# Ledger of designs, part 153: peptides against a protein of PDB entry 2FGR

Target 1, 331 residues: chain A of PDB entry 2FGR
Amino acid sequence: SSVTLFGIVDTNVAYVNKDAAGDSRYGLGTSGASTSRLGLRGTEDLGGGLKAGFWLEGEIFGDDGNASGFNFKRRSTVSLSGNFGEVRLGRDLVPTSQKLTSYDLFSATGIGPFMGFRNWAAGQGADDNGIRANNLISYYTPNFGGFNAGFGYAFDEKQTIGTADSVGRYIGGYVAYDNGPLSASLGLAQQKTAVGGLATDRDEITLGASYNFGVAKLSGLLQQTKFKRDIGGDIKTNSYMLGASAPVGGVGEVKLQYALYDQKAIDSKAHQITLGYVHNLSKRTALYGNLAFLKNKDASTLGLQAKGVYAGGVQAGESQTGVQVGIRHAF

## One batch from the design tools (peptide; made by RFdiffusion4, then SolubleMPNN)

Design b2_p18_6_s2 (from b2_p18_6, 13 letters changed)
Fold by OpenDDE base, seed 5:
Structure b2_p18_6_s2 (fold): chain B 331 residues (1-331), chain A 18 residues (1-18)
Amino acid sequence: as target 1 above (331 residues)
Amino acid sequence: DARLAELLAEAAARAAAE
């Protein structure tokens, strides 16, 4: 058996020009280009093409030294893999997020990412952003002729919030085509949660595609998230993303991404545009800068996710500008 | 090397969704 220790420490200086009070925030933030993490993983060859695996991974907060503690909430899986694909048991990314976040050119991190995978409805479940689940069983197919798929089910274990008795149950999956420069995927998921103590279904549909032209990559996402409530009507958000990235001078990468969040329940839109640059000092160390602009319209209160500095909302209809400049080191 | 960066970027992308 092999055991590998791995991680990323990503720390930045971050600034946002507005918080919920209209004041600026600045300081040291975390995870601006990649989520800071510490992990352990390993594999065992069981013979006959069968392998066992484990993966334990937690988030690192370099600004405060993990003052709130350390856990393996990013991933805590045991797996079997072979010619049949991979089965995973334990907390992980749900199959839909695992595949569909791969089209985000900002890697779902910092102030620039696609924010569609969100708790749009003040859901009371721990994972109402649709990203991860506890008690998850996942299956991933091999790639066959470009086609691949993933499926997952998470047990609710009779978790109750208010009158909701199936909180945390997830069912979902994706189908994909990954061949050379092309990637395309469709993801579908339903998660049981609660809103205001009442049972609510979080339904999600996501389409993603990317094409690598060698000189540049284009990527896009189309998502609908719907919190179906028996009382008070549905909370629906349509999210759209289009991004481009290109290598610069053999050592850098520039990224530009636009996202639109059409929040139907409040008849309000938010527009996000982010420019990012990564400068590779080595294979393991990079400098980066992100500049993001978020325009809220009408009743929209979305904020940029400057983790460690400010990740809250702003006043309704206010615009927010964010900057991150940092160091990413992988080990 | 490029594949490790790609795997790290993919792992980073997967990881950044929280």
Scores: peptide ipSAE 0.007, ipTM 0.348, DockQ to the pose 0.042; fails the geometry check
Fold by OpenDDE base, seed 1:
Structure b2_p18_6_s2 (fold): chain B 331 residues (1-331), chain A 18 residues (1-18)
Amino acid sequence: as target 1 above (331 residues)
Amino acid sequence: DARLAELLAEAAARAAAE
């Protein structure tokens, strides 16, 4: 058997020009290029091509030293793997988010990421952003001629909120084609949740694709999230992303990403543009800078996610500019 | 290198989840 201790410490100086009051916020933030984490993982060869595995991972908050504590909410899985693929038991990324967030050039963190994986409806479930689940069983196929898939089911364990039953149930999966420079995926998911104490289904469909031209990579996402309420209208958001990245001078990477969030329930759009640069000082240490602009229209109140500094909304129709400059260290 | 990239990609996907 092997056990590996691993982690990332990513800490930045961050600034946003507006909060919910219209005031600027600045300070020391976390997880601007990669989420800061501490983890333990290992494998055991059981013979015959079968392996056991475990993975325990929690978030690190370098600005406050994990003042709210440490947990393994990022991942806490035991697994079996072999020629059949991998089965995982425990809290993890749901298969849809695990695959479809891979097309986000900003690594689903900081002020630049695709924000489509969100609780758009004030859902009362703990994971109504569609990213992780408790009580999860997942299966991942091998790659066969480029084709691969993942499936997941999370038990609700009779969790109730208000009159809503089955809260926290997840069912979902993806199909993908990953071959050479091309990646393409389709994901479908449903979660049972509550909004205002009433049963609600969070339905999600996501299409992702990327192509690596060698000199640059292009990536895109198309997503629809729908909170289908038993009482009241549906809360639907269509999210779109297009990004490009390119290596710079063998030690750097530049990234540009645009996203549009069409929030149908409030007939309001938000536009996000982010420019990022990563400079590798070594294989494990990088400097980075992100510049993001978020334009809300009409009733939209979205804010950039400057974790550790300000991750709240802004006033309706207001624009927000954010900057992060930081250090990422992997161990 | 590939495993670090996979870990970073998996880590990145996990970062969006919080």
Scores: peptide ipSAE 0.006, ipTM 0.349, DockQ to the pose 0.041; fails the geometry check
Fold by OpenDDE base, seed 4:
Formats: structure tokens, C-alpha cells, sequence
Structure b2_p18_6_s2 (fold): chain B 331 residues (1-331), chain A 18 residues (1-18)
């Protein structure tokens, strides 16, 4: 058996030029290049090609020393793995997010990431962003000549909100092809939630692809989210992302990513463009900088996620510029 | 195709409701 303590401390100086009042915000933020985390994991060989595993991981907030506490909400799983793949029990990334966020060149964190995995409808469920679930059972196949898949089901445990039942139930999965420079995936998910105390289904479809040309990598996402409400009509968002990354000087990486969020319920678009640079000082330590521009149109109020500084919205139709400069250290 | 995405989302939704 083995037990590994691991973590990342990622802390930055961040600035956004507008908050909800139109004022600038600046300070010390977290998780600009990678989500800061502390975790324990281990495996036990059970013989016959079977392994048991555990994984406990929580987010670290280096700016305030985890003033709101520490938990294992990032992942808290026990698993069995072997030639059949891996079965996981416990809170984790849902299979769809685990696979499809891998196409985000900004690692689903900081001011640059694809923001499509979002609670678009003021859903009252704890995980209405489609990223994680409680009470999750997941299965991941091995890779068969490039083909792989993942499936998950989360129990609602009869959770109710208002008149909505089955809140927190998730079902979803992906199919993928991962071979050499190519990765492509299709993910489908439904989560039961509530909006305004009424039953709502969060439907999600996501297509992702990437190709590594050696000198550069291209990555893309196409996503539709629908919050299907019994009353008030569907809240639909079409999200698009295209990104490129390239190694620089053997120790650096430059990233450029564009995203479009077409928010159908408010007939409003938001455009995000982010330039990022990571400079590896070592295998474990990096400096980074992110520059993001978010243009809201019409009724759109999206804000950049400068965690620890400002992650709220802006006024309708307003643009926001964000900067992060920080240190990432892995241990 | 937005329609395919819609159909697949609806199919997933139905499968999850059963």
C-alpha cells in the first residue's frame, strides 16, 4: 500500500477593472493557474490485478489561510481498479466535467477558463454548475485503442427543494477517443435541481477536441446547457471555446483562449479572450500571468473569476478586464 | 448542429428520468 500527501499552493496578485458597482478590485487571489489544493491519496494492491484506492482532496485558500475551513469537497473517493477500468464511490468531478474540462487550456481555474460549466439559471442545487456531485458512483473504462468512456450516477437521496424532488440526481457520461496528438470527446449529462423552488432539469451536451501539433496545441469546446423549467421556459446557453497553446523557450507556455457564451434566455452574448503565460522555474514551481477581457453584450452580466479578489458579476452590457500574476508551487 | 445537441440533450434527459 502507499499513501501520498500532495498539494498545490497557487497565489496571485489580481486586478479587475469593474465590479457590480463599476469599481475596480485588486488584492491577493488564489488558484490563477491551478486550483490550490491539499490532498491525500493511496493505493493498495489486492492481487490479481485488482487495486483499492482512496483520494481525499480539498481546496486551499492561501490568501486567508482557509478562514472558511477545510474540507474534501474537491474529491472524496474510494475506488477499485483493474483491467476493467476504475469504479469510484464518493464526491468527485462528474465524468462529463472530468473529461470535457481537460480541453480548457486554463485548467478550469483563474480568469481565463472556459466558464460554460456554470449554474446559468440560479439553480438551487449545490452543484448546478455540472462540475461535481455528491453521492456519486463513477466508472471509467480503460483506453481501448484510443477509445475510452466514463459514466456516473449520483443519488439524490430524496433531497427536495420547494416542490422539486430528486434534487442532486446526476446521470451522465462521455465517450472519447484519445490517441497520440488527438483527443475528442462527447459528453452528455442531466442533473435534477430546482429553480425558484420548482423542479428543473439541467441538461448538458459538450463536445471537445484537441490536437497537439508539437509546436502548438489547438483545443475547442462546444457546449449547450439547458435548465428545463416547468414554468417560465428553458434557460439555454450555448458556449463555444477555441484555444491555442505553445511552448516557449523550453520552460514557458503561452496560451490564448477565446470563449463565447450565447445566453438565449436573455438574448445576450458574452465574449471572453484570455492571454496566459506560465514560466516554469522548476518542475514544481512556476510563475504565471493571465490577462483576460470579458465583453458582455445587452443583458449579460458575466464576471471573470478572480478567486479571492472578485468573482461576482458586472453591470449589464459592461466589459471587464482582469489581470493575475502569481506563483504556483506543487508539492 | 444545434438540433443534434438538442436531441441528444433531450435523449439524455429522458434516459435520466426513467
Amino acid sequence: as target 1 above (331 residues)
Amino acid sequence: DARLAELLAEAAARAAAE
Scores: peptide ipSAE 0.000, ipTM 0.353, DockQ to the pose 0.012
Fold by OpenDDE base, seed 3:
Structure b2_p18_6_s2 (fold): chain B 331 residues (1-331), chain A 18 residues (1-18)
Amino acid sequence: as target 1 above (331 residues)
Amino acid sequence: DARLAELLAEAAARAAAE
């Protein structure tokens, strides 16, 4: 049996030129290159190729010292693994987000990430961004000549909001091909939620692909998220991402990513462009900088996620520029 | 150290309940 304490402390100075009032915000932020975390994990060899595992992981907020407390809401799983793959019980990334966020060159954190995994409809469920779920059972296959898959189901436990039942139920999965420089995946998910106290289905389809050319990596995402409401019609968003990364001087990495969010319910688009640089001082410590530009059109109010400084929206049709400069330390 | 992990988990659970 082994137990490993691990974590990341990622803290930055962040700036955004506009908040919801049109004013600038700046300060000390968190999780600009990687989500700051503290975790415990371990495995036990049960013999015959079977292993038990546990994983407990919570978010760290280095700017305020976790003033709101600490929990294991990032992951709290027990697992069995072997030649059959891995079964997990407990709160975790849902299989779709776990796989499809891997194509995001900004690691689903900071001001640069693909923001498609979002609560687009003011869903009242706890995890209506499609990233994690409570009461989750997950299964991940081994890699069979490149082919792999993951499936998950989360119990609603008869949770209700307004007249909506089955809130928090998730069903989803992905199929993928991962072989050498190529990765490609298709993910499908449905969550039960509520909007305005009424039953709503959050349907998600995501395609991802990446190719590593050695000198550079290309990555892309295509996503549709649809909140199917009983009243008021569907809230549909089509999200697109294209990114490139390249190593620099053996110790650095440069990243460029574009995303488009076509918000059909408000007939409005948002464009995101992010330039990032990571400089490795060691295997465990890096400096980083991110520069992001978010252009909202028409009724779009999206904001960059400068966590710890400002993560709210902006006025309709306004553009936002964000900067993060920080230190990431892993242990 | 499994005991340290347990203590940290327990402390975290308390902090979350506060």
Scores: peptide ipSAE 0.000, ipTM 0.299, DockQ to the pose 0.050

Design b2_p18_6_s3 (from b2_p18_6, 12 letters changed)
Fold by OpenDDE base, seed 3:
Structure b2_p18_6_s3 (fold): chain B 331 residues (1-331), chain A 18 residues (1-18)
Amino acid sequence: as target 1 above (331 residues)
Amino acid sequence: SEELLELLLEELLKELAE
């Protein structure tokens, strides 16, 4: 049996040039390169190739010392693993997000990440961004000659919002091929939620791929998210991402990523371009900088996610520039 | 491309959810 205490403290100085009022925001933010976290994990060898595991992980907010408290909402799982793969019980990343966010060169963190995994429709469910779920059972296969898969189901437990009676139900999974420099995956998911107090299905399809050329890595995502409403029509977003990364001088990494969010319900697009650099001072400590530009067209009001400083929207059709400079320390 | 995604979504998610 083993128990490991682990974590990351990532804090930055952040700036965005526009908020919802058109004013700049700046201050001390969190989680610019990696999500700050505190966790406990461990395994027990049960013999015969079977292992038990646990994982408890919560987010840390270094700027305010977790003023709103601490919880294990990032992950709270117990698992069994072996030659058959791994079964997990408890709140976790849903299989689709766990796999498909791996193609995001900014690791779904800071002002530069792919923002497709989002609540596009003012969904009233707690996890309508398609990232995590409560009451989740997950299964992950081993890697069979490159092929692997993950599946998940989350119970709604008859949770209701308005007239919706199955809020929080998730079913989804992915298939993937991971072999050497190549990774490719297809993910499908459906989650039940509510919009305006009415039952709504959040459907998601995501295709991801990456290739490591040694000197550089290319990565891409194609996603459609559709909130299917009985009244008012569907809210559909097509999201596209293309990124490249390269090591620099053996101590750093540079990343460039472009994303397009085609928001069909409002017939409006948003363009995101992010340049990032990480400088490793050690195996555990890094300095980083992110520069992001978000251009909203027409009725689009998307904002960069400068956590701890400003993560709200901007005025329709406005552009936003964001900067993060920070320290990441892992333990 | 969009139409292809829609067709794939409708067919595959239907099979997944039913």
Scores: peptide ipSAE 0.008, ipTM 0.547, DockQ to the pose 0.011; fails the geometry check
Fold by OpenDDE base, seed 1:
Structure b2_p18_6_s3 (fold): chain B 331 residues (1-331), chain A 18 residues (1-18)
Amino acid sequence: as target 1 above (331 residues)
Amino acid sequence: SEELLELLLEELLKELAE
């Protein structure tokens, strides 16, 4: 059979020094270095350069054994691919997030990742963080001398919240140049959602780039997210990220990443600095540690995402320190 | 679809320039 079972189990001991009440939280958390997952995938050669594929993937919560259930909400696609590229049908990362999160040195998980892909406005849509979509059709081009692109459309299926219609509709895409040590991308997306039961557009523009110098890698992101409300002022956030990583002794990797979140609607900034280390015990097993500092200014209430321990906000203007130490195993 | 993306790009670029 061409069917492959795959996954990652990532579990950690985590600590944050402040929650919403100003108290510390600690315990066993998940997905500190990579998102824990279980998946099935396969391909069928249809001849003439055409292939069919499927991909089913869900998140694993090792701390409680998926007490809230298991699903394939990470990805549930069927696809056709060939010289023309790849067409996917089903829930997946939207093309913009699939490409632009690749510049995050912390793999979009744990206490250190870029947090720009976020629901900044209490949007009522299920995917108002701009990461995934239901009812999605995606197309990805081949790589032509470095140039590549991806496009996606998600059907709203006449979903409504309050007076808002077209909830869940997504349209977006990216263009990129990937050649040797250089990667650069521009992504644009719009989602229809609701805030306070009123129609709202979530607009997103993201620029990303990275360069691998061999001895070190640099990566950066520039993003604007704007929730355009029919009634009330727009909720706009400008997010910036700069990171560096380097191999250590042939068995490890050190990472340092800074992010700034300029939350315009509340005229408040948050600064995030994370130091991470991964130690490879094998090709499939690693130990890791993350240390993150989040400084909220003025009315900002952002919290680090210590999944399984505490992922909520803090009091306005408070700073938060987080630590994760864990094991990642891939199969 | 493409037209919508172009309009979005123009609007977002305008906002980034402010």
Scores: peptide ipSAE 0.008, ipTM 0.466, DockQ to the pose 0.012
Fold by OpenDDE base, seed 4:
Structure b2_p18_6_s3 (fold): chain B 331 residues (1-331), chain A 18 residues (1-18)
Amino acid sequence: as target 1 above (331 residues)
Amino acid sequence: SEELLELLLEELLKELAE
């Protein structure tokens, strides 16, 4: 049996030029390059090619020392693995997000990430961004000549909100091809939730692909998220992302990513473009900088996610510029 | 759950075709 303590402390100075009132915000933020975390994990060889595992991971907020508390909401799983793959029990990334967020060159954190995995419809469920789920059973296949898949089901446990039942139920999965420089995936998911106390299905389809050319990597995402309400019109968002990264001087990486969020319910688009740079001081320590621009059109009110400084929206049709400069340390 | 998955796939494929 083994137990490993691990973590990341990522803290930055961040600035955004507009909040919901049109004022600037600045200060010390967290998780600009990677989500800050503390975790414990371990494995036990059970013989015959079977292993047991556990994984406990929570988010760290270095700016205030986790004043709001610490939990293992990032991941709290027990698992069995072997030649058949891996089965996990417990809160985790749902299979669709686990795979499809891997194409985000900004690691699904900071001011630059793809923001498609979002609660687009004021869903009342705890995980209506489609990223994680409680009461989750997941299965991941081995890689067979590049082909792999993951599936998950989360129990609702008869959770209700208003007249909506089955809240928190998740079913989804992905199929993928990962071979050498190429990665491509298709993910499908449905989550039961509520909007305005009424039953709503959050349907999600995501296509992702990346190719590593050695000198540069290209990555892309296509996603449709649809909140299908029992009463009222559907809330649909089409999200698109294209990114490129390249190594610089053997110790650095530059990243450029563009995303478009076509919010159909409000007939409004938002455009996001982010330039990032990571400078590795060592295998465990890096300096980084992010520069992001978010343009909202019409009724769109999206804001950049400068965690610890400002992660709210802006006024309709307003643009926002964000900067993060920070240190990431892994242990 | 299998039935739900099938329904989901059908619905999402329909939406993709639109």
Scores: peptide ipSAE 0.006, ipTM 0.457, DockQ to the pose 0.013
Fold by OpenDDE base, seed 5:
Structure b2_p18_6_s3 (fold): chain B 331 residues (1-331), chain A 18 residues (1-18)
Amino acid sequence: as target 1 above (331 residues)
Amino acid sequence: SEELLELLLEELLKELAE
């Protein structure tokens, strides 16, 4: 049996030129390159190739010292693994997000990430961004000559919001091919939620692919998210991402990523472009900088996610520029 | 296409729900 304490503290100075009032915001932010976290994990060899595992992980907010508390909402799982793969019980990334966010070159954090995994509606469920779920059972296959898959089901436990039942129920999975420099995946998910107190299905389909050329990596995502409402019509967003990364001088990495969010319900698009650089001072410590530009068209009000400084929207049709410069330390 | 993606989604989600 083993137990490992691990974590990341990532804190930055961040700036955005516009908030909802059109004013600039700046200060110390968190999780610009990687999500700050504290975790415990361990495994027990049960013999015969069977292992038990646990994983407890919570987010750290270095800018305020976790003033609102600490929890294990990032992951709290117990698992069995072996030649059959892995079964997990507990709150975790849902299989679709776990796999498909891996194509985001900004690691689903900071001001540069793909923002497709979002509550695009006024979904009233706690996890309507499609990233994690409570009461989750997940299964992950081994890799068979490149082919692999993951499946998950989350119990709603009769949660209700308004007239909506089954809130929090998740069913989803992915199929993938991961072999050498190539990765490609298809993910599908449905989550039960509520909008305006009425039952709503959050349907999600995501395609992802990446290829590592050695000198550079290319990555892409195609996603449709649809909040299917019984009344008021569907809220649909098509999201597209293309990114490239390359090592620099043996100690750095540069990343460039573009995303387009076509918000059909408001017939409005948003364009995001982010340039990032990570400079490794050591295996565990890095300096980083991100520069992001978000252009909203028409009725779009999206904002960059400068966590700890400003993560709200902007006025309709306004553009936002964001900068993060920070330190990431892993232990 | 968007339509193809939607069709695929509906079909596959149906299969998952069954």
Scores: peptide ipSAE 0.016, ipTM 0.562, DockQ to the pose 0.011

